# Ledger of designs, part 4: peptides against a protein of PDB entry 4CIC

Target 1, 148 residues: chain A of PDB entry 4CIC
Amino acid sequence: KVSTKGHYGVQAMFDLAQHFGEGPVSLKSIAERQGLSEPYLEQLIAVLRKAGLVKSVRGAQGGYILAREPRDIKVGDIIRVLEGPIAPVESVSQDDPEHSLKFDFSVTKSVWEKVKKSIEEVLDSITLADMLKDAEEAQMAQGYMYYI
Target 2, 147 residues: chain B of PDB entry 4CIC
Amino acid sequence: KVSTKGHYGVQAMFDLAQHFGEGPVSLKSIAERQGLSEPYLEQLIAVLRKAGLVKSVRGAQGGYILAREPRDIKVGDIIRVLEGPIAPVESVSQDDPEHSLKFDFSVTKSVWEKVKKSIEEVLDSITLADMLKDAEEAQMAQGYMYY

## One batch from the design tools (peptide; made by RFdiffusion4, then SolubleMPNN)

Design b1_p8_3_s2 (from b1_p8_3, 6 letters changed)
Fold by OpenDDE base, seed 2:
Structure b1_p8_3_s2 (fold): chain B 148 residues (1-148), chain C 147 residues (1-147), chain A 8 residues (1-8)
Amino acid sequence: as target 1 above (148 residues)
Amino acid sequence: as target 2 above (147 residues)
Amino acid sequence: KYLTLTEG
């Protein structure tokens, strides 16, 4: 499962994508729109900024912007920054020697590698621009349902 | 991540597949080969048996067998039995109302649904028979390196 | 924290 951190991170990045080109957005405004606490969002944005996905703009009209165009940011990039490498199996931490998966049987490992590859391919195939397009299409579909 | 339970469950089922047609296998023997505690394996086998993936054979030479042929058991079947439905996003347990993902934005939901579908397709495309074949090929490749 | 596939 994508953690809450990964989920909200994608949501926050998508909010910034929706406002891309309109100038800096305040954390307060993002938090309000996305239903997040401002302190929690500050932590997420700090990580995303350090990774070079978000930029901070200083001043009275300051805030945050995407560091790159929405088409140049993959969902996979966001997830890797917030969650780390995609691992389909919990690496048994070396600290519990009794449950040390000593026999990482090559065959079971191959199954999990296939799962990993599949997840990576999906997440790396979706950009913030693709998400924007999907949102527009959904909004148009709702608009048409009200006129019929 | 697949939990330790899911991982060991697949491993135990694969062990039973390797011995399919040879008769019942004791839990002790599976535990020894797979490096698992016998009590832990008993819990896994109980769940797998209840789900109809494993059968118990009674008697002095009793033990466990696959309930179906290896080709008729998908990795996805094992994972669903042990872990439940594949969920790419942690369902925020209802107990923390403040972090209730109220705005499951339709767009983000669609991303996770695509991930879920992809995982399901992979796990449902791999049978225990496929795993047996892969193991045989790996063993042959090792044998050729020694020659 | 790794992306987990299951609730467990």
Scores: peptide ipSAE 0.140, ipTM 0.829, DockQ to the pose 0.617; fails the geometry check
Fold by OpenDDE base, seed 4:
Structure b1_p8_3_s2 (fold): chain B 148 residues (1-148), chain C 147 residues (1-147), chain A 8 residues (1-8)
Amino acid sequence: as target 1 above (148 residues)
Amino acid sequence: as target 2 above (147 residues)
Amino acid sequence: KYLTLTEG
């Protein structure tokens, strides 16, 4: 599963994308819009900043901005930063050390590798710019439904 | 993540597929070959049996068999039985009930839906028969490296 | 339980 961390991280990054070019956005404003706690968001933003996806701006109008243009940030980039490498199967190593999947049968491994590749391809095919476009299209579609 | 349950379930089903047509296989033999504990395997098999993917055979030569031919069992079927519906994101509801993802933003949801669809397509495109074929090809490739 | 995409 994309953890809650990954999910909220994408939401936060999308919020920053929506405000890209408008200057720094406060954590408070992001938290309010995205329904996140400020402390939780602070943790997410700290990770994203360290990874170079977000920049902090200091001063009275300080806050956060995307470090890159929305078109240059893939959803996959965000997920990899927050979650690490995409793994379709829980690393067998953590939960039952005794049942080390000694027999990582090459065949079953290949199944999960195919899943991994598919996920990566999807996530790497979607940029924040694509998400912005989708949001705009959805808003326009809703607007048209009210006028019909 | 496909849980360990899903992973081991696919392994167990694959083991049964490898022995398909040879008669019932004991849980002990599956457990030994797949490196699983018998009690754990018993739990997996119970779920798979209830879902109609595995049949139990009674008697001295009793054990388990696939309920369907390997070509008629998708990896996706096994995963759905063991794990439930494929969800790319943890159901936000379980970990922080207070932070109910109230704002399941339609756009972020659409991203996860695309991921879900992609996973489903992959898992539903792979049958136990495909896995058997892959195993055979891998064995042949290894055999040719030794000659 | 859902198929999870991430290590965590």
Scores: peptide ipSAE 0.135, ipTM 0.828, DockQ to the pose 0.257; fails the geometry check
Fold by OpenDDE base, seed 1:
Structure b1_p8_3_s2 (fold): chain B 148 residues (1-148), chain C 147 residues (1-147), chain A 8 residues (1-8)
Amino acid sequence: as target 1 above (148 residues)
Amino acid sequence: as target 2 above (147 residues)
Amino acid sequence: KYLTLTEG
C-alpha cells in the first residue's frame, strides 16, 4: 500500500502542478484545497524540498513551487522520495533472526521482483503533466454532463 | 507489501506444486522444506483449503495436495484468498471520520487504480506452473555453473 | 487486510 504519506504527497504535488507558473503557493492554501492538515503538509513539503522536487520562495508572496515542470516529475519520483524503494513484500525484519526467511526461495523472490517492476513501470509512466491532463479531461466530461 | 501471510502462502502452495502428482504431502514436510512453523502453516492451509485451492487427504499417507493443477492456480488467486483484494493504498480506516480523505481527488484515485490493475495483471499472469518452470531453469543454470 | 506496496 502506498502509505498515507505517499498518497498525500502526490496530492500536494498535484496541487502545486495545477498552480505551476502562477507563482508561489502557500502551504495553507494547499492544505485547504487538498483537505490536509498544515502541520502534516509541512512535513511532506520538507521532504519533497530536500529531494529537490519543490522549492520554497521567500517574501510577501512566499510559498512553494514545483522545482521542475510537471512533465519532468513522475509519480514514481514522488513515491520514492516519500516512501523509499518500492517493496512489494514486507522485508522480514532482520531483527527476528530465528524467523528470518531462511529459504528466500529464488522463485518466490522473482514473483515479488516482477510485481515491483510492474509497479515501478506504472508509477514512472505517470507524470504530473499526465495527471493535469486527466483532470482537464474529467472536468470537460463533467461540463458536458451539465449541458446534456 | 504482500504480507508475511501472502508470502508464506505462495511458498507453501509452490511446495505443493513441486510435489503435485506424488500424492499427499504432510504439513510437517512442507514446514521443514519451506522454513515455516507447522502451526503457522496449519492456519495458512486451512484458509487455502476453505478456498478450494488445497485438498486434505486422510489416511496413513495423509496430508495435503493441490486441488487443481499448478497451471490452473495463479499467484493472484493465492494472494486474494490470503490477503483479500489488492489495495495499492491503505484504505483510510472508516473510523477516523475527521481524517477521511474527503477529497479523494478523482485523479489521484486513478493513479492508484492503475497501480492496482498492474499488480493484478502481474499476479494473475503467474501460475504455479510458471513458478515450477522458473525453478527448473534456475536449477539447470546452477548445474551448468558446476561444469 | 490489503496488499501493501511500500517498505515502510
Scores: peptide ipSAE 0.120, ipTM 0.826, DockQ to the pose 0.247; fails the geometry check
Fold by OpenDDE base, seed 3:
Structure b1_p8_3_s2 (fold): chain B 148 residues (1-148), chain C 147 residues (1-147), chain A 8 residues (1-8)
Amino acid sequence: as target 1 above (148 residues)
Amino acid sequence: as target 2 above (147 residues)
Amino acid sequence: KYLTLTEG
């Protein structure tokens, strides 16, 4: 499962993408728009900044911007930064020797590797630019429904 | 993540598939071959039995068998029985009103739906028969490396 | 219980 961290991270990055080119956005404004607590968002943004996906802008109109264009940031990049490598199955931590999945049967492993690959392909096929386009199309569709 | 339950459930079902047509297999034998505790396996098998994927055979040579042919059991069927529906993101339980993901933005939801669909397609494309074939091919490849 | 992709 994508954790709440991954989910909210994608939402926060999408918010920054919607404001890309308009200057820095405050964490407060992102938190308000995305329905996130500001302290939680601060933790997410700190990780994203360290990974080079977000930049901090200092000053009176300070805040955060995307470090790259929306087309150059994949959803997979965000998830890998926040969640680490995509693992469909909980890696039985090596440290519990008794419950060590001793019989990591190559066949069952292959199933999970196929799932992993499929997830990675999906997440790496979606950019923030794609999400922006989808949002615009959805808004246009809603606008037309109100005029009918 | 597929939980340990889902992972071990697939392993147990695969073990039963390897013995399909040979009669009932004891939980003890499955546990030994798959490196599982017997009590844990009993819990898994109970769920799988209730879902109609496994049958119990009574008697001196009693145990468990697949309820259907390996070709008629998808990995997705096993996972859905053990884990429930595939959800890439934890549905923020409705009960915590303060952390209610109020802004389930349609766009972010669409990303997770695409992931869900992809996972379902993969898991529903793999049967226990496919796994048996893969195991046979792997054994043959290893056998040829030793010659 | 839903199958989740990440350890969270």
Scores: peptide ipSAE 0.137, ipTM 0.832, DockQ to the pose 0.262; fails the geometry check

Design b1_p8_4_s1 (from b1_p8_4, 5 letters changed)
Fold by OpenDDE base, seed 2:
Structure b1_p8_4_s1 (fold): chain B 148 residues (1-148), chain C 147 residues (1-147), chain A 8 residues (1-8)
Amino acid sequence: as target 1 above (148 residues)
Amino acid sequence: as target 2 above (147 residues)
Amino acid sequence: KSILTLAS
């Protein structure tokens, strides 16, 4: 499961992508459109900014913008920034030494590695530009359903 | 992330696959080989049994066996039994009505659906028989490194 | 922290 953090991070980045080229967007406006708390969004944006995916613009009409074009930001990049490397299995915390016999049987590990690779391939194949295109197509499809 | 439950469930099922055709295996022996607590394994096996992936054999040499051949059990089947449907995103619990504006933007949902599909395809493409084969190949490769 | 937690 993608964490709530990853999920909302992608939503916030997608919101910024939708407004790309229109200038800075306020955190408040993103929060309102995406149904996120502003404090939570601040935390997400701080991480994304530090990673160089988002830029802050200062001034009276300040806010945030994507640091790169939507086509140059993969969903996988967003997820890796927010959640770290994609790991299909929870790393059993080293703290319980008795259960630490990670008999990571090479075979079971290989299964999870295959899952990891598959997830990475999917997430790295989708850009914010792809998402924008999908949104446009969905809007067009809805428009046609109202006219039939 | 596959939960610990799913991970250990696959390990336990793989252990049973390695002993398939040799008769019933005790929970104790599985627990020892897989580094699992016996009580935890009992819970896993109970679920797997209820789902028809494992059978219990009664008697002095009783224990557990796979209910099907290893080739007929997908990793995806094990995971679905133990964890339910593969959901790439945590379902935000409906309990907080104010955050329930699941503006599940159709687009973000589609991303996670693609991830889900990909995971399902991978897990459904791997059987316990495939895992057995991989284990054999790994053993052979290790054997060749020692010579 | 692994992203894909199959939460039960």
Scores: peptide ipSAE 0.063, ipTM 0.808, DockQ to the pose 0.647; fails the geometry check
Fold by OpenDDE base, seed 5:
Structure b1_p8_4_s1 (fold): chain B 148 residues (1-148), chain C 147 residues (1-147), chain A 8 residues (1-8)
Amino acid sequence: as target 1 above (148 residues)
Amino acid sequence: as target 2 above (147 residues)
Amino acid sequence: KSILTLAS
């Protein structure tokens, strides 16, 4: 499962993508639209900024923008920045120190590696531009249903 | 990520697959081979048994066996039994009740649904029989390197 | 930090 951090990070980045080319967006406006607390969003944005996915703009009309075009930001990039490497299995080391996976069973490891690869392929196949397109298509479909 | 429970569950089921047709295996022997505590394994086996993936055999040579052939048990079946439905995103509801994901953003949800589908496809494409075959191939490859 | 935490 993608953590709450990854989920909200993708939402925040998608919000910035929707406003790409319109200038800087305030954290307050993102928080309001995405249903996030400002303090939580500040933490997310700080990480995303440090990774070079977001830029801060200073001034009276300051805020945040995407550092790259939506087509150049993969969902996988956002997730890796916020959550680190995609790991299909919880590293046994942190939660139960007594249950050291002593047996790095090569066969079970290969299963999880296949899962990891599949997740990476999916997340790397989706850009913020793809998400924007999907949103537009959904809005058009809703608009057509209201007119019928 | 597959939880520790899912990971160890697959290991335990794979151990039972390696002994399929040889009769019942004791929890103690599984725990020793897989590096698991017996109490933890008992909890896993109880869930797997309730789901009909494992059978208990009573008697002096009692223990556990796979309830189905290794080819008829997918890794996805094991994971679903132990962890429930594959959810690509942690359900926001449990950890931060104040952060109700109020906005079920359809677009972000679709991303996670694609991830879910991909994981399910992979896990459902791998059986315990496939894992047995992979283990045999790995052992043969190691044997050839020693000669 | 593992991305896929299956919620128990």
Scores: peptide ipSAE 0.052, ipTM 0.806, DockQ to the pose 0.598; fails the geometry check
Fold by OpenDDE base, seed 4:
Structure b1_p8_4_s1 (fold): chain B 148 residues (1-148), chain C 147 residues (1-147), chain A 8 residues (1-8)
Amino acid sequence: as target 1 above (148 residues)
Amino acid sequence: as target 2 above (147 residues)
Amino acid sequence: KSILTLAS
């Protein structure tokens, strides 16, 4: 399960992709379009910037841009930056004393590893460019529904 | 991400699969083998029983058994029973006032749907019987390393 | 922090 952080991070990155080539976008505008709080978005953008996925532009027309082309940013890259390695199972927090006996049976571990691999393959197969294409196709399909 | 509940639920079900055909197994014995607290396991087993994946046997040699053959229980079935539908994204709890605006863009939703489908396909492709086979193969491989 | 939480 992708956390809220990962979810909104992908939304924010997709917003930046939609505006790629148009210059820097303000956090306020992203927050408004994506239905995010600006303070929360600031935290996300800070992490994404540190990871080199986003660049800040200073000045009167300042804001943020993608640091790379949409085709060069995988959804998996965004998720890994925001949430770390894709883990299919919640690591039993060491702090749960009742579950201190991590009997991590090798067989159950293998199941989760298969799940992990599958998720990684999916997320690494989708770029921001793919998402842009999907959005365009969806808009075209909606346009055709209005003409029927 | 599978919760601790899902994780331990699969472990408990796998333990029952390993003992399938041997009669009822006590919760205590499962808890000991799987490194689970007995009270926690009781909660898991209660849910699994209600879902018809586990049966209780009463009496002096009472305990629990799988309600179906290991080949007829998918890992996906266990996870769905314990955690509900496989959701690749944490639903923003309605209670986070700061995130009340669920702008669920269709495009981002499609990404998560693809992830969901992939997870479901994997989990539905693995049965408890497959897990048993994997365990046997692993044991055989270990046995050959000692020679 | 494990990314995929299937929290119901």
Scores: peptide ipSAE 0.064, ipTM 0.807, DockQ to the pose 0.631; fails the geometry check
Fold by OpenDDE base, seed 3:
Structure b1_p8_4_s1 (fold): chain B 148 residues (1-148), chain C 147 residues (1-147), chain A 8 residues (1-8)
Amino acid sequence: as target 1 above (148 residues)
Amino acid sequence: as target 2 above (147 residues)
Amino acid sequence: KSILTLAS
């Protein structure tokens, strides 16, 4: 499962993408639009900023912007920054020494590696620009339904 | 992440596949080979049995067997039985009413649906028979390195 | 319980 952190991170980044080129967006405005708590969003943004995906703009009209164009930010980039490497299986906690018989079942490991690769391929194939395009298409489709 | 339950479930089912046709295997023997606690394995096997993936054989030489041939059991089948439907994102707990503004962000949902589909396709493309074949090939490759 | 729990 993508963690709540990853999910909300993608939502926040998508919100910034929707406002890309319009100047900085306040955390408050993002939080309101995305239904996030401002303190939680602040933590997410701090991580994203440190990773160079988001920039802080100072001043009275300050806030945050994407550090790169939406086409240059993959969903996979966001997830890796927030959650680290995509691991399809929870690492058996090293801390249970008794179950530490790491039977490195090479075959089962291979299954999870295939899953990992598949997830990575999907997430790396989707940019924020792709998401913007999909949103626009959906909005146009809804607009046509109201006029019929 | 596949839960520990899913991971160990696949391991246990693979162990049963390796012994398919040889008769019933004891939970103790599976637990020993797979490095699992017997009580934990018992819980997994109970679920798998109820789902019809495993059969119990009674008697002194009793134990468990696969209910179907290894070729007829997909990894995806095992995971669905143990964990339910593959959900790429944790369902935002319904219990936090304040954050329940389910902004059903259709676009973000679409991303996760694509991930889900991809995972399902992978897991449904791998059978226990495929895993057996891979294990045999790996063992043969190791054998050739020693000669 | 969803399979894809990315452990934070």
Scores: peptide ipSAE 0.055, ipTM 0.800, DockQ to the pose 0.234; fails the geometry check

Design b1_p8_4_s2 (from b1_p8_4, 5 letters changed)
Fold by OpenDDE base, seed 1:
Structure b1_p8_4_s2 (fold): chain B 148 residues (1-148), chain C 147 residues (1-147), chain A 8 residues (1-8)
Amino acid sequence: as target 1 above (148 residues)
Amino acid sequence: as target 2 above (147 residues)
Amino acid sequence: DSILLLAA
């Protein structure tokens, strides 16, 4: 499962992508549009900013912008920044008393590595620009349904 | 992440696959080979049995067997039985005070659906028979390195 | 902090 952090991080980044080229967007406006709490969003944006995916603009018209073009930001980039590396299996904590023996069976590991690779490929194949395109297509499809 | 339950469930099922056709395997033997606690394994096996992936054999030579051939059991089947449906995103529990507004943005949902589909495709493309083959190939490769 | 895709 993508964590809530990853999920909402992608939403926030997508919101910024939708406003790319329009200037800085306030956290408040993002929070309102995406149904996020401002404090939570602030934490997400702080991480994304530190990672260089978002820029902060100061001043009366201040806020946040994407640091790169939407086409240059993959969903995978956002997820890796927010959640770290994609791990297919929970690391058996050494402290789990139920598992005295760390058995890393190579064959099972290979299964999880395949899963990881698949996830990475999907997430790295989707850019914010792709998401923008999908949104536009969805809006157009809805518009046509109202005219029929 | 696959839960520990899913992970060890796959290991246990793979162990049973390795012994397929040899008769019932004791939980103790599986636990020992896979480095699992017997009580934990018992819980896993109970679920797998209830789902019809494993059969229990009673008697002095009793234990567990795969209910189907290894080729007829996908990793995805095991995971779905143990963990339920693959969800790409954690369901925002209604009780999470941090998220007052459930905004299910359609575009983001589509991303997660793509991830889900990809995971399902991978897990459903791997059978226990495939894992057996991979294990055999790995063993052969190791044998050749020692020569 | 790894993406747990399969949370049981």
Scores: peptide ipSAE 0.161, ipTM 0.803, DockQ to the pose 0.649; fails the geometry check
Fold by OpenDDE base, seed 2:
Structure b1_p8_4_s2 (fold): chain B 148 residues (1-148), chain C 147 residues (1-147), chain A 8 residues (1-8)
Amino acid sequence: as target 1 above (148 residues)
Amino acid sequence: as target 2 above (147 residues)
Amino acid sequence: DSILLLAA
């Protein structure tokens, strides 16, 4: 399951993509538009900045921008930064007495590797530019429904 | 992320598939072979039984069997029984103050739906019979007899 | 932290 961190991270990055080329965006404005708490967003942005996906701009009109063009940022890149490597199964902590006996059978492991590969392929096939395009198409479709 | 429950559930079902047609298998024997605690396995088997994927056999030589042929049980069926519907994103509990504000943007939701569909397609494409075949091929390739 | 796909 993609964590809340991954989900909201993609939302925040998408918000920055929508404003790409318009200058720095404040964290407050992103938080308001995306329905995120500002402190939580600060944590997400800090991680994304450290990974080089986001840049901070200082000054009175300061804020954040994408470090790359939307077409050069995959959803998979965002998820890997926030979540780490995509793992289809949760690694059980060694200290859980109910799961003290771990057996990783090769065939079952192969199933999870197939799932992992499939997820990676999907997430790596979607850029922020693709998401922008989808948003535009959705807005046009809704606009046409209001005129019909 | 597939939970430990899903992972071990697939292992237990695969063990039953390896013994399909040989009669009932004891929970103890499954637990030993799969490196699971017996109490945990009992919980898993109870859920799988209730869902009709496993049957219990009573008597001195009692135990558990697959309720269907291995070819008629998909990995996706096992996961849905144990985990519920496949959700690519975790539903944040309402009580987490850090995540009190939820916004589900349509475009981001579409990304997760694509991921969900991809996972479902993979898991629904793999049967216990496919896993048995893969195990046989792996054993032949490695020269290892799994006892 | 591994991407949790199936949250039970």
Scores: peptide ipSAE 0.157, ipTM 0.810, DockQ to the pose 0.640; fails the geometry check
Fold by OpenDDE base, seed 5:
Structure b1_p8_4_s2 (fold): chain B 148 residues (1-148), chain C 147 residues (1-147), chain A 8 residues (1-8)
Amino acid sequence: as target 1 above (148 residues)
Amino acid sequence: as target 2 above (147 residues)
Amino acid sequence: DSILLLAA
């Protein structure tokens, strides 16, 4: 399960992507649009800023912007910043000294490593720019349904 | 994160696969070999049995066996039985009435659906027979390192 | 913190 943190982090970053080039947006504005609590969003943004994915802009029109172009931010980058490395299973403490157990653990470990790799590949294949494109396509599709 | 339940469930099923054709194995034996608590294994086996992945054999040589051949049991089948459907994210209650929110939710949802699909494809591509083969290959590789 | 993807 992607944690709520990862999920909302992607939403917040996507909101910033939608407003990329329009100037800084307030946390309040993001929170309202994304249905997030402002305090929770503050925590997310703090982490994202520290990781260099978001920039704070000072002043009366202050707020936050993406630190990089949407095409240069992968969903995987966001998730790694917020959640850490993708681990499908907790490292079972290899403390069982019996050789047979070690072997069985190695085979099962390989299954989870394959899962990890697959998830990483998917998340690294999707950028915020891809998400923007998907949103545009969905909007166009909705527009056409109202005209039919 | 595959829950501990899913992880240990796959281990238990793999143990049964390694002994497939040798007759029933006791839960105690599985627990000892896999480093699992016997009570926890009992719970797992009960679920797996109910789902038809495991059979109970009665008698003095009683225990458990795979209900199907290892090639006919996917890792995905085991996980679905133990964990339910793979859900990368909780269904965010779509109750936000604002159209813009719905759209953003739809795009983010698509990301998680892609993740889900990818996980399912991987887990459904691996059978217990594949795991057995991997184990055999690993054993052979170890044998060659001693020469 | 490992991304607990499948933890229900």
Scores: peptide ipSAE 0.159, ipTM 0.810, DockQ to the pose 0.593; fails the geometry check
Fold by OpenDDE base, seed 4:
Structure b1_p8_4_s2 (fold): chain B 148 residues (1-148), chain C 147 residues (1-147), chain A 8 residues (1-8)
Amino acid sequence: as target 1 above (148 residues)
Amino acid sequence: as target 2 above (147 residues)
Amino acid sequence: DSILLLAA
C-alpha cells in the first residue's frame, strides 16, 4: 500500500519532471498545481532533497529542481525514499501486541514476498520520463477528441 | 499494502485448507495454530462465511470448513472479501480534509492502476492448493536437511 | 479496507 505520502510524493516529483529544464519551481506553484498543502509539500520535498532526488536552488528565482534527469528517477526510487522498503503487508505496528504476527508462517510470507516483488518490478519499470511520455500521449489523444 | 486483516485472513484460510477433508475445525484450534486471538478470528471467519468461502458446521464436533476446494480459492478472492477491491493507493481517509487528494492526476492514477493490476495478477495466480503444495515442498526440503 | 494503500 502506497501511503498518501508516497502518492503525493510521486505527484510532486512528476510536477518537477514536467518543469525539468525550465529552472527552479517554487513549492507554492507545485502545491497549487498538484492540489497539495504547501506545509505538507515542504515535508515531502525535505525528504526527497535529503535523498538526493531534488535540489534546492537559492535566490529570487529559487525553488526546487530534479537532481537527476526524469529518465534516471524511477517511481520505485521515490516510493522507497518516502515510505521505505515496499512492504506488501502492513506490519502490525508493534503497538498492538494482540495483533502481533506471532506466527510468521513461511508459506504466507512467500505469498507476500511474491506480491512485493511484483510491486517492485512495476514501480522500478516506470520512470518520470515514462510518466511524461504518458502525459503527452494523453494530451494528444484529448486534442484529437476535440477535432472529432 | 495488505492489512493485518488480509494477512490473518489468508493464514486462517490456509489453516482450513491444511485440514480440508478432515472435517470441521474449531476456531480455538485455528487461533492456537496461527497465533491469532480467538475473538479476532471470529470476526474474520464471520466475514469469510458471509462471502461463502467458509462453512459453519454445527454440533459437538462442529466448527468451520472451506466452502470450496483449496484449488478453487484464490488468495485474491480472500483478500477481496476481507479488504475489498485491491487498491494500491490508500485513499486518503475522508477524515483528513487537508490531505484530500484534490488532484487525481491521470498519469499518477495510471501508475497505481498498473500496480493494482500487477498485484491482482499475482494474488489471483495463487490458490490455497498452491500454498499447500508449497508447504509440502518446504517440509520435504527440511526433512532432507536432517539426513 | 484496501490491501495495498497506493494513494489514488
Scores: peptide ipSAE 0.146, ipTM 0.808, DockQ to the pose 0.217; fails the geometry check

